# Peptides against a protein of PDB entry 5KEZ, part 263

Target 1, 320 residues: chain A of PDB entry 5KEZ
Amino acid sequence: NVAIYNPFRPWWERYQPVSYKLCTRSGNEDEFRNMVTRCNNVGVRIYVDAVINHMCGNAVSAGTSSTCGSYFNPGSRDFPAVPYSGWDFNDGKCKTGSGDIENYNDATQVRDCRLTGLLDLALEKDYVRSKIAEYMNHLIDIGVAGFRLDASKHMWPGDIKAILDKLHNLNSNWFPAGSKPFIYQEVIDLGGEPIKSSDYFGNGRVTEFKYGAKLGTVIRKWNGEKMSYLKNWGEGWGFVPSDRALVFVDNHDNQRGHGAGGASILTFWDARLYKMAVGFMLAHPYGFTRVMSSYRWPRQFQNGNDVNDWVGPPNNNGVI

## One batch from the design tools (peptide; made by RFdiffusion4, then SolubleMPNN)

Design b2_p27_2_s2 (from b2_p27_2, 17 letters changed)
Fold by OpenDDE base, seed 1:
Structure b2_p27_2_s2 (fold): chain B 320 residues (1-320), chain A 27 residues (1-27)
Amino acid sequence: as target 1 above (320 residues)
Amino acid sequence: SYADTLKERLDKHLKKVKERNEKFFNS
């Protein structure tokens, strides 16, 4: 990914790829392979957060300022380490003046335009699909069990399906023959927008963001809500079917909202309430549960916003 | 950033939900 120095190595630089090489501030490919092997040998499975919707921001300076040292040029859409070129992006498909998503009520913009300047890959192209599949298959062959597909809302479900259809079965050294990778898709559907979680059910599970949002309001006792109302928690609250839901109290994005953590969202900063929410989530039979493991950072609020919400995970390996 | 966009959208949604609920329970 790109190496961002202003601010200094933020967490979100990891979501700005310039190659599919497995070398970041978290480690190199050999270290990753070693971890996957050790985990698999004791029954712990690894799922990769796969950033396949886009490459880095369009405004990032060209050069070799990346974690693997790969050259890239956002201005010319040149990513030779893949390789991608100007033909592999949706620049000509997006019809907005800025080239960015300007209206989230326009599904075509949401999927064909740049997410906050991030260069949007042309996933309709078989070449692009194949390059992504090669990346994911390399991980599968290493021994990962599946994937979180980042920014799935910004990809056409059919394009995702086309990529998934190119994937290998899981590594038979640790998984039964014919096993398919576990797929869950990050789709933010809180209602009111044209793109729905149900659009993605055919590809795998979907993140249910209503879960943490609603649970937070209940646990906080906002608006007179009571825990007794959680009797029909799940589909009874209008959530997606349990067998399609991946549920969580918080994630790395929504714990960085306004105030203590995205309004109603409960986080480790609200320790007591967070424990209640996580305990309830683990006890209640709805969806596939994910428990968050995050980190503390030096929060500094200005006008209700944490100006240090960019701070990345703890790192002691220097500048890579 | 992507995080900022998500933050803004989530906050906006939650604000609306809160307002709707307050209206409902206070009528």
Scores: peptide ipSAE 0.009, ipTM 0.330, DockQ to the pose 0.118; fails the geometry check
Fold by OpenDDE base, seed 2:
Structure b2_p27_2_s2 (fold): chain B 320 residues (1-320), chain A 27 residues (1-27)
Amino acid sequence: as target 1 above (320 residues)
Amino acid sequence: SYADTLKERLDKHLKKVKERNEKFFNS
């Protein structure tokens, strides 16, 4: 991914790929392979956060400022380490003046235009699908068990399906022969927008962002909410079917007040309430559960916003 | 498949949790 130095190595640089090389602040491919092997050997499975909707931001300077030193040029859409060129992006398909998503009530913009300036890959192209599949298959062959698909809301479900259809079976050294990767898709659907979580049920599980948002409201006792109202927690609260849901109390985005959930989201900063929420989640029979492991950072609020929300995990001069 | 196996295990677990909860709240 791109190496950002202003601010200094933010967490979000990880979501700006310039190649599919397994060479980042977390380590190199050999170290990753070693970790996957060690985990699999004790029954711990690895799921990769796969960033396949886009490459890096269009405003990032060309050069070799990346975690593996790969050259890239956002201006010319040149990513030779893949390789991608200008023909592999949706620049000509997006019809907005800026090239970015301007209206989230327009599903076509949401999927064909740039997410906050991130160069949008033309996932309709078989070439692009194949390059992504090669990346994911490399991970499968290493021994990962499945994937979180980042920014799935911004990809056409059919394009995702086309990529998934190219995937190998899981590594038979650790998984039964013929096993398929576990897929869950990040889709932010709190209602009110045209893109729905149900559009993606055919590809795998979907993140249920209403879960953390509503649970936070209840635990915080906002608006007269009571714990007794959780009797029909799940589908009874308008959540997706349990067999399609990936549920969580917080994630890296809404832990910083971004994305879905707002101030209702419970985090480790509110330790007592957070423990209650996580305990309830683990005890209640709804969805596939995900527990967050995060870190503290020096929060600095200005005008209600944390100006240090960019701070990444503890590191030694940028190296994790 | 691996995904199917996980689903089956999850469904079984959720069923057990549901039954346990029902017994607890109705006792």
Scores: peptide ipSAE 0.005, ipTM 0.292, DockQ to the pose 0.017
Fold by OpenDDE base, seed 3:
Structure b2_p27_2_s2 (fold): chain B 320 residues (1-320), chain A 27 residues (1-27)
Amino acid sequence: as target 1 above (320 residues)
Amino acid sequence: SYADTLKERLDKHLKKVKERNEKFFNS
């Protein structure tokens, strides 16, 4: 991915890929392979956060400022380490003036325009699908158990399906023969927008963001909410079916912003309430649960916003 | 940022919930 130095190596640089090389702030491919092997040998499975909707930001400077030194040029859409070119992006499809998503009530913009400047891949192209599948298959062959698909809302479900159909079975050294990768898709559906979580049920599980948002309001006793209302928690609250839900109290995105997160979202900064929420989540039989493991950073609030919300995990000169 | 977009959506959602609750209690 891009190595960002202003601010200094933020967490979100990891979500701006310039290649599919397994050479990042976390280590090289050999180190990753060794980790996966060691984890699998003791029954711990690895799921990769796969960034396949986009490449890096359109405004990032061209050059070799990347975690593996690969050259890239956002301006010309040149990513030779893949390789991608200008033909592999949705620039011509997006009709907004900025080239970015401007209206989330327009499903076409949401999927064909750039997410906050991130160069949007043309996932309708078999070439692009194949390059992504090759990346994911390499990981599968190494021994990962599945994937979180980043920014799934911004990809057409059919394109995702086409990629998934190209995937290998899991490595038989650790998984039963014929096992398929576990897929969960990051889809932000809080209602009121045309794109629905149900659009993605065919590909795997989806993130249920209403879970953390609603639980936060209840635990915080906002708007007259009561714990007793959790009696019908899950589908009764309008959440997706349990067998399609991946649930969490917070994630890396909604952990950041004003009030140490997105409004009602509970985080480790609110330790007591957070423990209550996580405990409830783990005890309640709804969805596939995910527990966040994060880190502290020097928060500095200005006008209600943490100006240091970019800070990445503890690192040694950018290397973790 | 993507995180900011999520924040905005969550805020919007909570606002709608608040408005619905207010309408309910004031009817």
Scores: peptide ipSAE 0.022, ipTM 0.360, DockQ to the pose 0.098; fails the geometry check
Fold by OpenDDE base, seed 4:
Structure b2_p27_2_s2 (fold): chain B 320 residues (1-320), chain A 27 residues (1-27)
Amino acid sequence: as target 1 above (320 residues)
Amino acid sequence: SYADTLKERLDKHLKKVKERNEKFFNS
């Protein structure tokens, strides 16, 4: 991915890929293989956060400032380490003046235009699908168990399906022969927009962002909510079917007030309430649960916003 | 498949949790 130095190595640089090489702040491919092997050997499975909707931001300077040293040029859409070129992006398909998503009530913009400047891959192209599948298959062959598909809301479900159909079976060293990867898709659906979580049920599980948002209000006792109301928690609260839901109290985005849920989201900063929420989540029979492991950072609030929300995990001069 | 196995394990777990919850709320 792009190496960002201003601010200094933010967490979000990881979501700006310039190649599918396994060289990041966390280590190289050999180290990743070693980790996956060690985890698998003790029954811990690895699921990769796969960024396949886009490459890096359109405004990032061209050069070799990347975690693996690969050259890239956002201006010309040149990513030779893949390789991608101008033919592999939705620049010509997006009809907005800025090239970015301008109206989230326009599903076509949401899927064909750039998410906050991130170069949007043309997932309709078999070439692009194949390059992504190659990346994911490489990970599968290493021994990962599945994937979180980042920014799934911004991809056409059919394009995702086409990629998934190209995936190998899981590595038979650790998984039964013929096993398929576990897929869950990040889709932010709080209602009011045309794209629905249900659009993606055919590809795998989806994130249920209503879960953390509503649970936060209940635990915080906002709006007269009571914990006793959680008796029918899940589908009874209008959430997606349990067998399609991946649920969580918080994630990296909404810990920082981004994505979905706003101020209602409970985090480790509110330790007591957070433990209550996580405990309830793990004890209640709804959805596939995900527990967040995060870190503290020096928060500095200005006008209600943390100006240090960019701070990445503990590191040694940028190396995690 | 692995996904199917995971689903089965999840279903079993959810069933147990559901039963415990039902017992609690109906006691």
Scores: peptide ipSAE 0.007, ipTM 0.301, DockQ to the pose 0.017

Design b2_p27_2_s3 (from b2_p27_2, 18 letters changed)
Fold by OpenDDE base, seed 4:
Structure b2_p27_2_s3 (fold): chain B 320 residues (1-320), chain A 27 residues (1-27)
Amino acid sequence: as target 1 above (320 residues)
Amino acid sequence: SYAEIRKKRLEEHLKKIEEMNEKFFNS
């Protein structure tokens, strides 16, 4: 991915890929293989956060400022390490003046235009699908158990399916023969927009962002909410079907006050309430649960916003 | 059954959560 130095190596640089090389701040491919092997050997499975909707930001300077030194040129849409070229992006398909998503009530913009400047891959192209599948299959062959698909809301469900249809079975060294990768898709659906979580049920589980938002409200006793109202928690609260839901109290985005859920989201900063929420989540049978493991950073609020929300995990001069 | 186990787990956690909630908001 892009190596960002201003601010210094933010967490979000990881979500700006320039190649599919397994060479990042967290280590190289050999180290990753070693980790996956060691984890699998003790029954711990690895699920990769796969960034396949886009490459890096349009405004990033061309060059070799990347975690593995690969050259890239956002201006010319040149990512030779893949390789991708100008033919592999939705520049001509997006009809907005900026090239970015301007109206989230326009599903076509949401899927065909750039998410906050991130170069949008033309996932309708078999070539692009195949390159992504190669990346994911490489991980599968290493021994990962599945994937979180980042920014799934911004991909056409059919394109996702086409990629998933190209995936190998899981590595038989650790998984039963014929096992398929576990797929969950990040889709932010709090209502009010045309794209729905249900659009993606055919590809795998989806994130239920209403879960953390509503649970936070209840635990905080906001808006007259009471714990007793959790009696019909799950589908009774308007959430997606349990067998399609990936649930969580917080994630890396909304623990920083953006994404989905707003101020209702509970985090480790509110330790007592957070433990209550996580405890409830783990106890309740609704959905597939995900527990956040995060870190503290030096928060600095200006006008109600943390100006240090970019701070990445504890590191040694940029190396995690 | 698995359902019974889940129900029991939920009940136990709800009790604990309510206790924590009571202490937190009434302290």
Scores: peptide ipSAE 0.021, ipTM 0.517, DockQ to the pose 0.016
Fold by OpenDDE base, seed 5:
Structure b2_p27_2_s3 (fold): chain B 320 residues (1-320), chain A 27 residues (1-27)
Amino acid sequence: as target 1 above (320 residues)
Amino acid sequence: SYAEIRKKRLEEHLKKIEEMNEKFFNS
């Protein structure tokens, strides 16, 4: 991914890829293989956060300022380490004046335009699909168990399906023969927009963001909500079917909202209430559960916003 | 930035949920 120095190595630089090389601040490919092997050998499975919707920001300077030193040129859409060129992006498909998403009520913009300047890959192209599949298959062959698909709202479900159809079975050294990778898709669907979580059910599980939001309001006793109302928790609260849901109390994004998180979202900043929420989640059968492991950072609020929400994991002068 | 856009959208959605809940439980 790109190496960002202003601010200094933010967490979100990880989501601006310039290649599919397994070479980041977390380590190189050999180190990754070693980790996956050691984890699998003791029954711990690895799921990769796969950034396949886009490459880096269009405004990033060309050069070799990346975690593995790969050359890239956002201006010319040149990513030779893949390789991608100008033909592999949706620049011509997006019809907005800025080239960015401007109207989230327009599904075509959401999927064909750039998410805040991030160069949007043309996932309708078989070439692009194949390059992504090669990347994911390499990980599968290493021994990962599945994937979180980042920014799934911004990809057409059919394009995702086309990529998934190219994937290998899981490594039989650790998984039953014929096992398929576990897929969960990051889709923010809280109602009011044309893109629905149900659009993605055919590809795998989806994130249920209503879960953490509503649980937060209940635990906080906001708006007169009571614990007794949780009697029909799950589908009774308008959530997606349990077998399609990945549930969580918080994630890295909503942990960085105003206050102790994004509004009602409970985080480690509210330790007591957070433990209650996580305990409830783990005790309740609804959905596939995900527990957050995070870190503290020096929050600095200005006008209700933490100006240090970019701060990444604890590091030594940029080295994790 | 990537983070800023997602943060803003999430806050808007959460606000909407809070409003809906308020209407439901206080009606």
Scores: peptide ipSAE 0.018, ipTM 0.410, DockQ to the pose 0.138
Fold by OpenDDE base, seed 1:
Formats: sequence, C-alpha cells, structure tokens
Structure b2_p27_2_s3 (fold): chain B 320 residues (1-320), chain A 27 residues (1-27)
Amino acid sequence: as target 1 above (320 residues)
Amino acid sequence: SYAEIRKKRLEEHLKKIEEMNEKFFNS
C-alpha cells in the first residue's frame, strides 16, 4: 500500500493498495506464510481483509513511496506491479463531475465512481477480475480460509461473483478436499438507500450493521429498552437472515466515530458495557460472530473531534 | 484529506443509525 507520512503512517493507508504484494508494516510474505501455517496447525483459521474495489487515492503522489517499494502513478492510473493501466479503471464510466461518488441514492455512482478519491477498478473486465483472483488464489494457496471483501457495497454483486468463481478450493493440507473459501462482504445497509444487503446474499455473508447499533442502545438502556426485548433478537428485529449475517459490536471505522448516532456504538472505551454486549453476542445464536481486537491510541478531542483518529496499530516497523 | 473525507462519511452513517433507532423506538 501507499506509505503516508502526513499524518505518520495512519491506519487508513492500509486500504490504499498499489500492488497485491504481501509486504506491509504487518510483515512480509514469509512471515505471513509462517503465521498461517502455525495457526492452521492448531485449528486457528485466517481470513483476509481483501481490498479489491480500488487502488490508492487519485491525489497520491507518484513514485515508490509504498510498503513494498513498488512504483505507482495514480495520475496515469499506472500500477505496474499488478499491472494495471488506465484501461482498468472506471474513470470513463463514472459520470459525476468530480469522479467521486456524489449521490449515494444513485446505485450506479456508488459502484462506478471513486470512493473518497480511491481509484475505482473496472471489475467488469475479465482482466481485472483475473488479477484479483490471482491475488486471492495466492492467499488461498498459502492456506487462508476465506475473505472479508472490503467496500463490497461499491462493487456490483455480479462482478464479485465472477471473481469468486475463479477461486481455488482451499488448501487440502488443512481443509477437506473441495472446501470453498468463507466469504463475507462489507455492506453498509441502514435502509433508505437503493443498495441492499440482500443484493449480495448470493456471494456469501454480509455485515449486519444494525446489530451493533441496536444492541448498543439496548445495553445502554436508552429509550426505556429492556434486555427482555431481545427475546426475538435477529430476524425479529428486522435483521438479515441469520445464515447471511456476519455480526459484530463494533469495527475499526465506528470506533473512530462521533456525533449523531455515534454514541450508540459500544467500544472498548466503555469496557463494562462493551463486555456485556460482546458476551450477549457470543451467547446468542444469531449470525456469524466477529469479535474485535483493537488497540488504544492517544485520543485528543478538539471541538468534539478526536484529532488522533488516524493513529494506526502499534508497530515498530516504521521504516517499512 | 482522505481522513477528513472518510470521517465525514462515517458521521453520515452514524446519523443514519441514529435515525433508524429513533424510528424503531418511537414506532
């Protein structure tokens, strides 16, 4: 991914790829392979957060300022380490003036335009699909068990399916022959927008963001809500079908949220209530559960905003 | 900056969560 130095190596640089090489501040490919092997040998499976919707931001300076040292040029859409060129992005498909998503009520913009300036890959192209599949298959061959597909809301479900159809079976050293990778898709569906979680059910599970939001309000006893009202928790509360749901109390994004609605989300900063929520989640059968393992950072609130919400995970590889 | 834009989108989502909650509890 791109190496950002202002602010110094923020967490969000990890979501701006310039190649599919496995070398980041988290480690190199050999270290990753070693981890996967050690984990698999004791029954712990690895799922990769796969960023396949986009490459880095369009405004990032060209050069070799990346974790693997690969050259890239956002201005010319040149990513030779893949390789991608100007033909592999949706610049011509997006019809907004800025090239970015401007209206989330327009599903076409949401899928074909840049997410906050991130160069949007043309996933309709078989070439692009194949390059992504190659990346994911490399991980599968290493021994990962599946994937979180980042920014799935911004990809056409059919394009995702086309990529998934190219994937290998899981590594038979650790998985039964013919096993398929576990897929869950990040889709933010809170209602009121044209893109629905159900659009993606055919590809695998989807994130249910209503889960943490509603559970937070109940645990906080807002609006006179009682724990007893959770008797029909799940589909009874309007959530997606249990067999399509990946559920969580919080994620890395909403840990950094504030303002209206932000206070409902429970995080480790509110340890007691958070443990109650996570405990309930793990005890209840609804959905496939994900427990967050995060980190503390030196929060500094100015005008209600944490000016240090950029701080990345603890790391001593600052030179990478 | 990217961080500012991302934060803005996050705030919008959080507002939608609040609206959803209000509708649910006041319906």
Scores: peptide ipSAE 0.011, ipTM 0.329, DockQ to the pose 0.256
Fold by OpenDDE base, seed 3:
Structure b2_p27_2_s3 (fold): chain B 320 residues (1-320), chain A 27 residues (1-27)
Amino acid sequence: as target 1 above (320 residues)
Amino acid sequence: SYAEIRKKRLEEHLKKIEEMNEKFFNS
């Protein structure tokens, strides 16, 4: 991914890929292989956060300032380490003036325009699908168990399906022969937008963001909510079907939330309530559970916003 | 900066969460 130095190596640089090489601030490919092997050998499976909707931001400076040293040029859409060129992005499809998503009520913009400046890959192209599949298959062959598909709402479900259809079975050194990768898709569906989580059920599980939001409200006893109201927790609360849901109390994004709506999300900053919420989540049968493991950072609020929400995990001069 | 843009989008999502909560609990 691109290496950002202002601010100094923020967490979000990881979501700006410039290649599919497995070398980052966390380690190189050999170290990754070693980790996957050691984890698999003790029954711990690895699921990769796959950033396949986009490459880095359009405004990032060209050069070799990347975690693997690969050259890239966002301005010309040149990512030779893949390789991608201008033909592999949706610049010509997006009709907004900025090239970014401007209206989330326009499903076409959401899929074909840039997510906050991130160069949007033309996933309709078999070439692009194949390059992504090669990346994911390399990971599968290493021994990962599946994938979180980042920014799934910004990809057409059919394009995702086309990529998934190219994937290998899981590595038989650790998984039963014929096993398929576990897929869960990050889809932020809070209602009010045309793109629905149900659009993605055919590809695998989806993140249910209503879960943490509603649970936070209940645990906080907002609006007279009581734990007893959780009797029909899950589908009864308007959530996606249990067998399609990946549930969580918080994630890396919303634990950094602020402003309207952010206060409902429980995080480790509210330790007691957070433990209650996580405990309930783990005890309740609804959905596939994900527990957040995070870190403290020096929060500094200015005008209600944490100006240090960019801070990544503890590191040694940018190296984890 | 990207951080600022990302923060803005996150705030929009958080607003939608609030709206969703309001709609759900008051419907």
Scores: peptide ipSAE 0.013, ipTM 0.337, DockQ to the pose 0.351

